# Designs tried in a protein design run: peptides against a protein of PDB entry 2AKA. Part 170

Target 1, 299 residues: chain A of PDB entry 2AKA
Amino acid sequence: MEDLIPLVNRLQDAFSAIGQNADLDLPQIAVVGGQSAGKSSVLENFVGRDFLPRGSGIVTRRPLVLQLVNSTTEYAEFLHCKGKKFTDFEEVRLEIEAETDRVTGTNKGISPVPINLRVYSPHVLNLTLVDLPGMTKVPVGDQPPDIEFQIRDMLMQFVTKENCLILAVSPANSDLANSDALKIAKEVDPQGQRTIGVITKLDLMDEGTDARDVLENKLLPLRRGYIGVVNRSQKDIDGKKDITAALAAERKFFLSHPSYRHLADRMGTPYLQKVLNQQLTNHIRDTLPGLRNKLQSQL

## One batch from the design tools (peptide; made by RFdiffusion4, then SolubleMPNN)

Design b2_p24_7_s2 (from b2_p24_7, 11 letters changed)
Fold by OpenDDE base, seed 4:
Structure b2_p24_7_s2 (fold): chain B 299 residues (1-299), chain A 24 residues (1-24)
Amino acid sequence: as target 1 above (299 residues)
Amino acid sequence: SLQEAIEKVQALFPEIDALVAKLE
């Protein structure tokens, strides 16, 4: 079971070279959410490093296949830069930005061509995620007026696949009924079989309100449930607040909150990472026999 | 190249088969 995710990673790497023409539905988790929903922060919290592009508007403009690999060493590698080991995660961020700009240009356009990033770290569980562009209705800069639909179409290329799990990231301080992430998930997964809900910004909810019903899976039920997280504030990110300290604060938040205390052991970034690892592993296990047959028939 | 990619995938077949066999 331990080798299932790494095996699929090797498959992903191989198929990335074949391009979009491969009709192979690889087991994966696609991360979806509106702009500023906290997707990047969740991913960075897994690694414990700041390495994703930040800013206003659409920051992720290409799919980022993020392969987390538990290792005794800490470094990153890009598929497009084979042999180069990145130990400075700021350089990782810069490479993502540079590689994005290389393909999309300076107009902040989007491209469906993935960036493949593998991160080796002692602080991660084996986990592969596809970070997708944030859904938005407002073009930024020189983006085309139909950017919303372009993003949607790109997302649909991933989330419509049967073997794609959906990590739907929604902020708690917004109307969850209108969550872009949950809407798109419901569209392609109406029975909620493939969707994992992540609720961010629980610490930013109005006084006297909570997301208990959502987190208890009572309001918008998903088979795979919801996990609440507390990310660093933008101020904390800009100030380079230590992620480890932020994770401790997150734990404290859940333990001390009257509405979430009873859920605290099933909340937070570490628990989310564990759940995703387990769910992806199990998902690969369930899909691998079929994948083998498809591979043999197509190659 | 496409051919190289195919070969890389094919090289994984024994491992895939071994894992699938364990799962069945």
Scores: peptide ipSAE 0.254, ipTM 0.848, DockQ to the pose 0.745
Fold by OpenDDE base, seed 2:
Structure b2_p24_7_s2 (fold): chain B 299 residues (1-299), chain A 24 residues (1-24)
Amino acid sequence: as target 1 above (299 residues)
Amino acid sequence: SLQEAIEKVQALFPEIDALVAKLE
């Protein structure tokens, strides 16, 4: 079973060379959420490194295929620059920015062409995620006025695929009923069969409020449920708060909170990573026979 | 190239088949 995700990674790499129009429904997890929902922070917490672009507005402007591989060594590799091993994750961030700008220009436009990044680390489980641009309603800078729809169309290219699981990231300090992530998930997965809910910013909720009903899967039920996480604040990021320390603080948050302590063992970033690994592995298992037949028919 | 990509995919078939057989 441990070989399933790496095998799909090799397929994914091979198909990236065929082009964007490859009619392949590979088992994968697409990450969706509004701008500032905390998507990038979740991914960085998996790796334990700061390596994603930061800023206001649309930060992710191309799909980022993030392949996490458990390894005894720690380094990153890009598909577009094979043979170069990155051990400094600041350089990884810079490469993502440079490669994004190379295709989109300086106008903060978007492109549907993925960036493929593989990270080897002893701190990760095997896991492949596709980080997608954050949904927005307001163009910033030189963005086209229809940027909202461009992003939506890009997301739909991924989330409409039957073999695509959806990691819907929603902030707890906003009305969940108006979550962009859950709205798009509901549109393409009306029965909630392919969607995993992530609730961020639980530490930023108004005093006297909590997301217990959501996390217990009682408010907006998903077959695959919800997992709460606490990311570093922007202040913590600016202050270069260590991710390991942040993960410890997250654990403490759930254990000490009256509304969440009973759920603490099924919350937090480490648990999320474990669940995603298991979900993806099982999903590959279920889809691989059909995928094999499809591949044979197309070659 | 496209041809190289096809060859890479085809090279994975034995592994895929072996895994599928174990899963069934």
Scores: peptide ipSAE 0.273, ipTM 0.859, DockQ to the pose 0.692
Fold by OpenDDE base, seed 3:
Structure b2_p24_7_s2 (fold): chain B 299 residues (1-299), chain A 24 residues (1-24)
Amino acid sequence: as target 1 above (299 residues)
Amino acid sequence: SLQEAIEKVQALFPEIDALVAKLE
């Protein structure tokens, strides 16, 4: 069972070479959320490194297929530059930016062509995620005025696929009913069968308010439930607060909060990573027979 | 090339089949 995710990774790599990633219904998890919802921070917390582009507006402008592989060594590899091992994660960030700019140009446009990044680390569980551009309504810089629709169309290419699980990232300090992530998830998964909810920014909620009902799956129920996380603040990131310390602070937050203490063992980034690993593994198990048959008939 | 990609996918079929067989 531990080899299912790596096997699908090899399939993803092979299909990426064909240039038809959007047309393949591989078992995968697509990450969706509005801009500033905390998607990048969640992904970086899994790796324990700062390696994703940061900035104002749309940071992710191409789908990023992030393949996490548990290993005794720590390094990253890109599919577009085979044979090069990255041990400096700052260089990983720079490569993502460079490769994005190579395809999209300087206008900060988007492209549906994925970047494939594999990270080997002793600190990760096997997990593959597709990070998608953040949903936005406001063009930034030289982006086209219809960028909102371009992003939406790109997301739909992934999330409409039956074998795609959806990691819907929503901030707690905003009205969940207006969550872009949950809206798009509900559109393509009205029964909530493929959607996992992540609630970020629980530490930024107004005094006297909490997301207990959401986290207990009582407000907007999803079959796969919700997991709350506490990411580093921008101040913490700028202050070079290490991710290990942030994870400890996250644990302390849930344990000490009156509304979340009873849920603490089912909250936080480490638990989220574990759940996603298990969910993806089980999903691959369930879909692989059908996928095999489909592949055989098409090749 | 497309052909090379197809061949790479086909090369994975034995492993896929072995895993599927274990899961059934």
Scores: peptide ipSAE 0.264, ipTM 0.851, DockQ to the pose 0.726
Fold by OpenDDE base, seed 5:
Structure b2_p24_7_s2 (fold): chain B 299 residues (1-299), chain A 24 residues (1-24)
Amino acid sequence: as target 1 above (299 residues)
Amino acid sequence: SLQEAIEKVQALFPEIDALVAKLE
């Protein structure tokens, strides 16, 4: 079972060369959420490094296929520049930005063409995610006025596929009933069979309020449930708070919070990573026979 | 090229088949 995710990674790499002409429903997890929902922080917390572009507005402008591979060494590789090993994750960030700009230009437009990034690390579980642009209502810079719909259309190319699991990232300090992530998930997965809920910014909720009902899967039930996480604040990021310290603080948060203490062992970034690894592995197992047959018929 | 990509995918078939067989 440990070989299932790496196998799908190799399939993803092979199909990336086919481009947009490939209508292949690979088992994968698409990450969706509004801008500033905390998606980037969740992904960086998995790696334990700062490596994603930062900025105002739409930061992710191309799908990022992030392949995490447990290894004895730590380095990153891009599919578009094979043979180059990145050990400085700032250079990884710069390469993402450069490769994005190469395709989209400098107008902050979007492209559906994925960037494929593989990260080898002793600190990760095998896990593949597709980070998608954050949903937005307001164009920034030279973005087209219909950027919201362009993003939605891009997301729909992934999340409508039957073999796509959806990691719906929603901030707790906003009305969860109006979560962009949960809305799009409900649209394409009305029975909540493919959606995993992530609730961020639990530490930023108003005093006297909590997301207990959501985290207990009682308010908006998903078959695969919800996992709460606490990311670094912008202040923490600016203050160069390391991810290791942030993970410890996250654990402390759940353990010390009256509303979440009883859920603490099923919360936090490490638990989320474990769950996603298991969910993806099981999902690949369930879909691989059908995928085999489809591949044989198309190739 | 597209042909090279197809060949790479086809090269994975034995491994896929082996894994599928274990799952059945």
Scores: peptide ipSAE 0.250, ipTM 0.844, DockQ to the pose 0.726

Design b2_p24_7_s3 (from b2_p24_7, 12 letters changed)
Fold by OpenDDE base, seed 4:
Structure b2_p24_7_s3 (fold): chain B 299 residues (1-299), chain A 24 residues (1-24)
Amino acid sequence: as target 1 above (299 residues)
Amino acid sequence: SLAEAIAKVEALFPEIDALVEKLK
């Protein structure tokens, strides 16, 4: 069962080379969320490295196919730079930015052409995620006025696929009923069959408020439930706070919080990673027979 | 090239088939 994700990764790589990713309903997890929802921080916490572009506005401007592979060694590889092993994750960040700019130009536009990044690490479980541009309503810089719709259309290319699971990232310190992530998920998955909720910024909620009802799956029920996480603050990121220390703080947060203590073993980034690995593996298992038949018919 | 990509996909079929059979 452990080899299912790597197998699909090889399929993804092969199809990325032919530009036909849009026609293949590969089992995958698309990550969706509003700008500043904490999406990039969740992904970096999986790797334990700072490697994603950061900034104001739309940071992710191309789909990032992030293939996490458990390995004894730690390095990254891009599909567009075959044979180059990146051991400095700052260089990974720079390569993402450079490759993004190469295609989109300097206008901060978006492109549907994925960047394929594989990260080998002893700190990760096998997991493939497609990081998508953050939903926004306000163009920044030289972005086209319809950038919101362009992003939405791009997201829809992924999340409408039946074999696409949706990781909906929503901040707890905002109105969850108005979460961009949950809205788009509900639009394409009205029964909540393919959606996994991630609630970030639980540590930034107003005193006397909590997201217990959401995390207990009572407010906006999803079949696959919700997982709360606590990411590093922007100050912590800028200060290069160690992710391991942040994960320890996250654990402490859930254990010490009166509203979340009883959920603590089913919260936090490590648990999220485990759940996503398991759900993706099971999803691949369930869809692989159909995928095989479809592939044969196309070839 | 497209031909190379197709060849790569085809090369995975035996592994896919083996896994599918195990899932039956």
Scores: peptide ipSAE 0.186, ipTM 0.800, DockQ to the pose 0.723
Fold by OpenDDE base, seed 1:
Structure b2_p24_7_s3 (fold): chain B 299 residues (1-299), chain A 24 residues (1-24)
Amino acid sequence: as target 1 above (299 residues)
Amino acid sequence: SLAEAIAKVEALFPEIDALVEKLK
């Protein structure tokens, strides 16, 4: 079944090239969350590299179709720049920024046109994610006053699709009942069938508080459950703390925390990656017959 | 079967490639 994700990747690439992305309900995982919820950090932890734009406000301003491919070599490729292999992930970051600015301009606007990025690495499992702009309430810079609604409308184009799984990223140090990610997920998936919860910033919770009930799927139950992660702090990111070291610290956090110790084997970004790989693979399997028929009707 | 489904989808790729080329 390991070939299913690469197959869908080829389909994604093909349809992206012809501009028909909006018309296809491909099996995919859309990543949603508020600004600063930790989405970018989760994705970078999968790759083990710093390669996503960082900063204040809306960082992701176009959908990023991130295709992770297990390989003996490590490099990245963009669909818009075919044949160029990026081995320096800082250059990958710069290319994302440049390509974003090319379409959105300098006003930090958003565009629904995806960037397609494939990362080959020995450190990843086959996994495809669609990173979406972070939900915001406040425009920054020269952004239009209705930017919140523009982002929401963009997200809805993905998350309303039946074959779209939703990776809802919520910070634990904020009121989860008011999580933008969980709210939008519940709006389009009221039965919690397509949503996977990710709880970030567990290490930033106030002393004496924990997210145990959430992680045990008791507070806001999702069929696919919740996975807690501990990302690098902004200080660690700025200091270019090694992701491998951060993953070790994450493991230590869960093992040493009284509220999470019993869940430790089902927590952390490595486990999240495995779960997402499995869920996406199974989801592709289940949807492939219908997808084939649809594709045949469209070609 | 899954294998049959994969094979059928893969059989679409030449057509997809041709379509992409046509739209260039």
Scores: peptide ipSAE 0.116, ipTM 0.722, DockQ to the pose 0.048
Fold by OpenDDE base, seed 5:
Structure b2_p24_7_s3 (fold): chain B 299 residues (1-299), chain A 24 residues (1-24)
Amino acid sequence: as target 1 above (299 residues)
Amino acid sequence: SLAEAIAKVEALFPEIDALVEKLK
């Protein structure tokens, strides 16, 4: 069963080479969330490395197909530069930025053309995610005034596909009822069949408040439920706090919090990674027969 | 090229078929 994800990765790579990834409904997980919702931190926590662009405003400006592959070795490889193995994840970050700028220019525009990044690591489960630009309402810098709609249109190319699962990332320290991630998910998945909720920034909630009702799937029910996580603060990131230490602190947070203690075994980044691996594997299993038939008819 | 990409996908069909059969 674990071989299903690598198989789909090979299919993704083949279709990416022709620039028509949007035309095939491949089983995948699209990551959606508002700016600063914590998407990048979640993905970096899976890898255990800092490798994603950071900054104010829109940091992800092209879809990033992130293929995590469990391996005895640790390195990254881009589809656009095959054969080059990156062992320094700072160089991975720089390559993402350079490849983004090559297509979008320096005006911080967006492009729907994906970047394909494969990360081999002993610390990951097999998992493929498509990181999408953060939803925003306010253009920054030289961005076009309609950037919000451009981002939404780009997201819709992925999340409207029936075989696309949606990882909706929402910060707990904001009004969850107004979450951009949950709104877009509800629009394209009104029955909550394809959406997995991630609640970040639980440690930044006001004293006396909690997200228990959301995490227990009682407020905005999703078939696939919600998983809470605690990411490193910006201060911790700037201070180069070790991700392993942050994961330990996350575990301690859930165990020590009166509202979350009973949920602790179903919370946190490691649990999220496991759940996503399982859900993606099962989703591929369910869709692969139909996908095979479609491939035969389209090629 | 498109032809090369198609060839790569087609080369995966036997493996896909084997997995589909295993999953039945």
Scores: peptide ipSAE 0.198, ipTM 0.807, DockQ to the pose 0.755
Fold by OpenDDE base, seed 2:
Structure b2_p24_7_s3 (fold): chain B 299 residues (1-299), chain A 24 residues (1-24)
Amino acid sequence: as target 1 above (299 residues)
Amino acid sequence: SLAEAIAKVEALFPEIDALVEKLK
């Protein structure tokens, strides 16, 4: 079973080399959410490294296919520069920025062409995610006035695929009924069969409020449920707070919170990573026979 | 090249077939 995700990774790499016309519906997890919903922080917490571009407005401007591979060694590799092993994750961040700018220019535009990044680490489970640009209504810099719709169209290329699972990231300190992630998920997955809910910023909710009903899957039910996480604050990120320390603080938050203590064993970033690994593995298992037949028809 | 990419996909077929068979 552990070989299923690496097998799909090899398929992804091969199809990326064929070009944009490869419309193969590969089993994958697309990550969706509004700007500043906490998507990048969740992904960095899986790796245990700071390696994603940061800033205000739209940060992710190309799809990032993030392939996590459990290994005895720690390093990263890009598909566009094969053979180069990155051990400094700051250099990984710089390469993402450089490769993004090479295609989009300096106008903060977007491109549907993925960046493929593989991270080998002893601290990760096998897991492949597609990080997508954050949904926004406000153009920044030289972005076109219709950037909202360009982002939406890009997301739809992924989330409409039947074999695509959706990781919907929503901040708890905003009205969840207005969550961009949950709205787009409901549009393409009206029965909630392909969507996994992630609730961030639980530590930033107003006093006397909580997200218990959401996390218990009682308010907006999803077949695959919801998982709450607590990311580092922007101050902690700027101050280079260690991710390991942040994960310990997250665990403490859930255990000590009166509304979440009973859920603590089914919350937090480590649990989320485990659930995603299991769900992706099972999803590949279920789709692989059909995928094999489709592959044959495309050759 | 496209030919190389196709060859890479074809090279995975035996592994895919073996896994599919195990999953039945």
Scores: peptide ipSAE 0.209, ipTM 0.815, DockQ to the pose 0.765

Design b2_p24_7_s4 (from b2_p24_7, 10 letters changed)
Fold by OpenDDE base, seed 3:
Structure b2_p24_7_s4 (fold): chain B 299 residues (1-299), chain A 24 residues (1-24)
Amino acid sequence: as target 1 above (299 residues)
Amino acid sequence: SLAAAIQAVQALFPEIDALVKKLE
């Protein structure tokens, strides 16, 4: 089953040329969450590199199809510039920004046209994610007044698809009942069959509080459960704290925390990667026969 | 082009079929 994710990657690449209006229901994981929920940090922790745009407000303004491929070499490639291998991940960040601006202009608008980025690395498991714009309530800069709804409409294009799994990223230091990620997930997946919960910012919770009940899947049950992670702080990111060191600190956090110690082996970024790889692989396995039949009938 | 995309997808069908058979 090792080749299932790469196969779907090739399908994604091929379908990218069909356009935004294509009714494509490929097995995939869409990443959803409010602004500053920690989505970008989770993805960067998978790669072990800083490569995503950062800033205030809406940072991701186009869907980013992030294809992680286990390889003996480390480099990135964009579908829109085939043949160019990026080994400097700062250049990857700049290319994402440039390609985003090329389509959206300087007004920080959004576009539903994906950017396809493939990252080869010895440090990743095969995993494909679609990073979506963060949900927001307030327009910034020259954004249109209805930007909130534009983002929601864009997200709905992905998360309403039956073969789309939803990685719902929610911060622990906010009321989970008001999580934008879980709200949209519940709207399109009311039975919680397609949703995987990620709880970030566990290290930023008030003293005397914890997310144990959430992580134990007792508060807001999801079939696929919850995984807690501890990302680098903005200060750590700005200070270019090494991701490897951050992963060690994350492990230490769970092991040393009285409320999470018993869950430590089922928490953290490395475990999340493994779970997502497994979930996506199994999901592809289950959906591929139907997908094959659909493709044969429509193409 | 759309035609090229369709052809690219169709070119993957043999591999898809092989994998589907292994999964059944």
Scores: peptide ipSAE 0.236, ipTM 0.834, DockQ to the pose 0.755
Fold by OpenDDE base, seed 5:
Structure b2_p24_7_s4 (fold): chain B 299 residues (1-299), chain A 24 residues (1-24)
Amino acid sequence: as target 1 above (299 residues)
Amino acid sequence: SLAAAIQAVQALFPEIDALVKKLE
């Protein structure tokens, strides 16, 4: 079953060349959340490198198909520049920014055209995620006043697909009932069958409050449950704090917190990565027969 | 080209089919 994710990656690459009007509903995980919810940090923590654009306001402006592949070597490659291997992940970030600007212009607009990035690393499990633009209500820069709806429409193109799992990223220091991620997930997945909840910023909650009920799947139950994570602070990111050290701090956080200690083995970025790998693999297995039939009908 | 991309997708069918059969 180890080859299931790479096989779907090849399909995904092929369909990317055809455009978004592909009739195939590929098994995938779409990452959704409000701006500053911590989506990019979660993805970077999987890789253990800083490689995603950062900044104020909207950062991800095109869908980013992130294909993580376990390998003996560490490098990245883009589908739009085949043959170039990136070993400096700062250059990866710059390429994402440049490629985004090439299509969207300099007005911080969005485009539905995906960027396909594959990262080979000994530190990752096989995992494919589609990072989507953060939901926002406030236009920034030269963005059109209807940017909120443009983003939502883009997200809906992914999350409405039956074979799309939804990684809903919500910050714990905000009202979870008003989580943009959980709202959109509930809209398209009312039974909570396709949604995995990620709760970030657990370390930023007010003293005397915790997200235990959420993490125990008691408040807003999802079939696939919730996983809490602790990302680096913006100060730590700016200071280029090592992600490995941050992951250790995350583990310590859960183990030392009275409300989360009993859940610690089912929390944190490494556990999330394992769960996503397993769930995606199983999801591909379950959907592959149908995908085969669809492909056969097109032959 | 679009034609090449479609062909590439179709070329994956035997691998998918074989894998599905293996899983059955």
Scores: peptide ipSAE 0.244, ipTM 0.828, DockQ to the pose 0.715
Fold by OpenDDE base, seed 2:
Structure b2_p24_7_s4 (fold): chain B 299 residues (1-299), chain A 24 residues (1-24)
Amino acid sequence: as target 1 above (299 residues)
Amino acid sequence: SLAAAIQAVQALFPEIDALVKKLE
């Protein structure tokens, strides 16, 4: 079944060339969360490289279709510049910024047109994610005052699709009952059938508090459950702390924490990658017959 | 071109069909 995700990747690339009017509901995972929820850090931890734009406010301004492919070599390719292999991931970051600015301008506007990025690496499992702009209520730069609704409308184009799984990223150091990610997920998936919960910033919770009930799927139950992760701090990122070292620290955090030690084998970034690979593979398997039939009707 | 993209999608159909049959 290892060929299912690469097959869907080829479909995604082909439909991207046709334009936004692709009527095919492709099996995919959309990543949603508020600004500063830790989405970018989760994605970078999967790759083991710093390659996403950073900054205050809305950083992701176009959907980023991130296709991770297990390979013996490490490099990245963009669909908009086929044939160019990127081995320096700083150049990948710069290309994302340049391609974003080319379409949106310098006003920090948003566009629904995806950027398609494929990363080949020996350190990844086959996995495709669609990173979406972070939900916000505060416009920055020359953004229109209704930017919140523009972002929501963009997210809804993805998360309302029946074959779209939702990776809902929520910070533990905020009220989870008011999580933007969980709210939008519940709106489009009220029975919690398509949503995977990710809880970030577990290391930043107030003393004497923990997210055990959430991680045990007892507070706000999702069929697909919750996975806790610990990302690098902003200080660690600024100090260029190695991601491999950060992953080791994450493991140590869960093992040493009284509230999480019993869950440690079902927590952390490596486990999240494994679960998402399995979930996506199984989801493709379940939806592929329907996709075949729909494609056949369009031939 | 749009035509080339449509052809690319159509070219994937036999592989999709084969995989579906294998899964059934």
Scores: peptide ipSAE 0.229, ipTM 0.829, DockQ to the pose 0.718
Fold by OpenDDE base, seed 4:
Structure b2_p24_7_s4 (fold): chain B 299 residues (1-299), chain A 24 residues (1-24)
Amino acid sequence: as target 1 above (299 residues)
Amino acid sequence: SLAAAIQAVQALFPEIDALVKKLE
């Protein structure tokens, strides 16, 4: 069971080299959410490093296939520059930005061509995620006026696939009924079979309000449930607050909050990693026979 | 190259097949 994710990673790498014409629905988790929903912070919290582009507007402009691999060593590798081991995660960030700009140009456009990044770390569980551009309605800079639809179309290429799980990231300090992530998930997964809800910014909710009903899966039920997380503030990120310290603060938040204390052991980034690892592993197991059959017929 | 990618996928098939057989 432990080798399922690495095996699919190798398949994913091979298919990435072939291009989008591979008629194979690989088991994967696509990360979706509106701009500023906290997607990047969730992913960085998994790694325990700052390595994703940050900024206002559309930050992720290409799909990022993030392959987390538990290892005794810590380094990153890109598929587009094989043999180069990155130990400085700031350089990882810069490479993502450079590679993005190489393909999209400087107009802040998007491209459906994935960036494949593998991160080896003792701090991660085996987990592969496809980070997708944040949904937006407002073009920035020289972006085309239809950028919203371009992003949506790109997302749909992933989330419509039957073997794609959806990690829907929604901020708690906004109306969840208007969550872009949950909306798109419901569109392609109306029965909530493939969607995992992540609720961010629980610490930023107005006094006297909480997301208990959502986290208890009572408001907008998903088969795979919801997990709340507390990310670093933008100030903390800019100030290079240690992620380990932030994770401790997250734990403290859930334990000390009257509305979440009873859920604390099923909340937070570490629990989310565990759940996603298990969900992906099980999903691969369930889909692999079908994938084998398709491969056999095409090769 | 496309040829190399196809070959890489083909090379993985035996491993996938073996794993599926273990799961069945």
Scores: peptide ipSAE 0.260, ipTM 0.834, DockQ to the pose 0.714

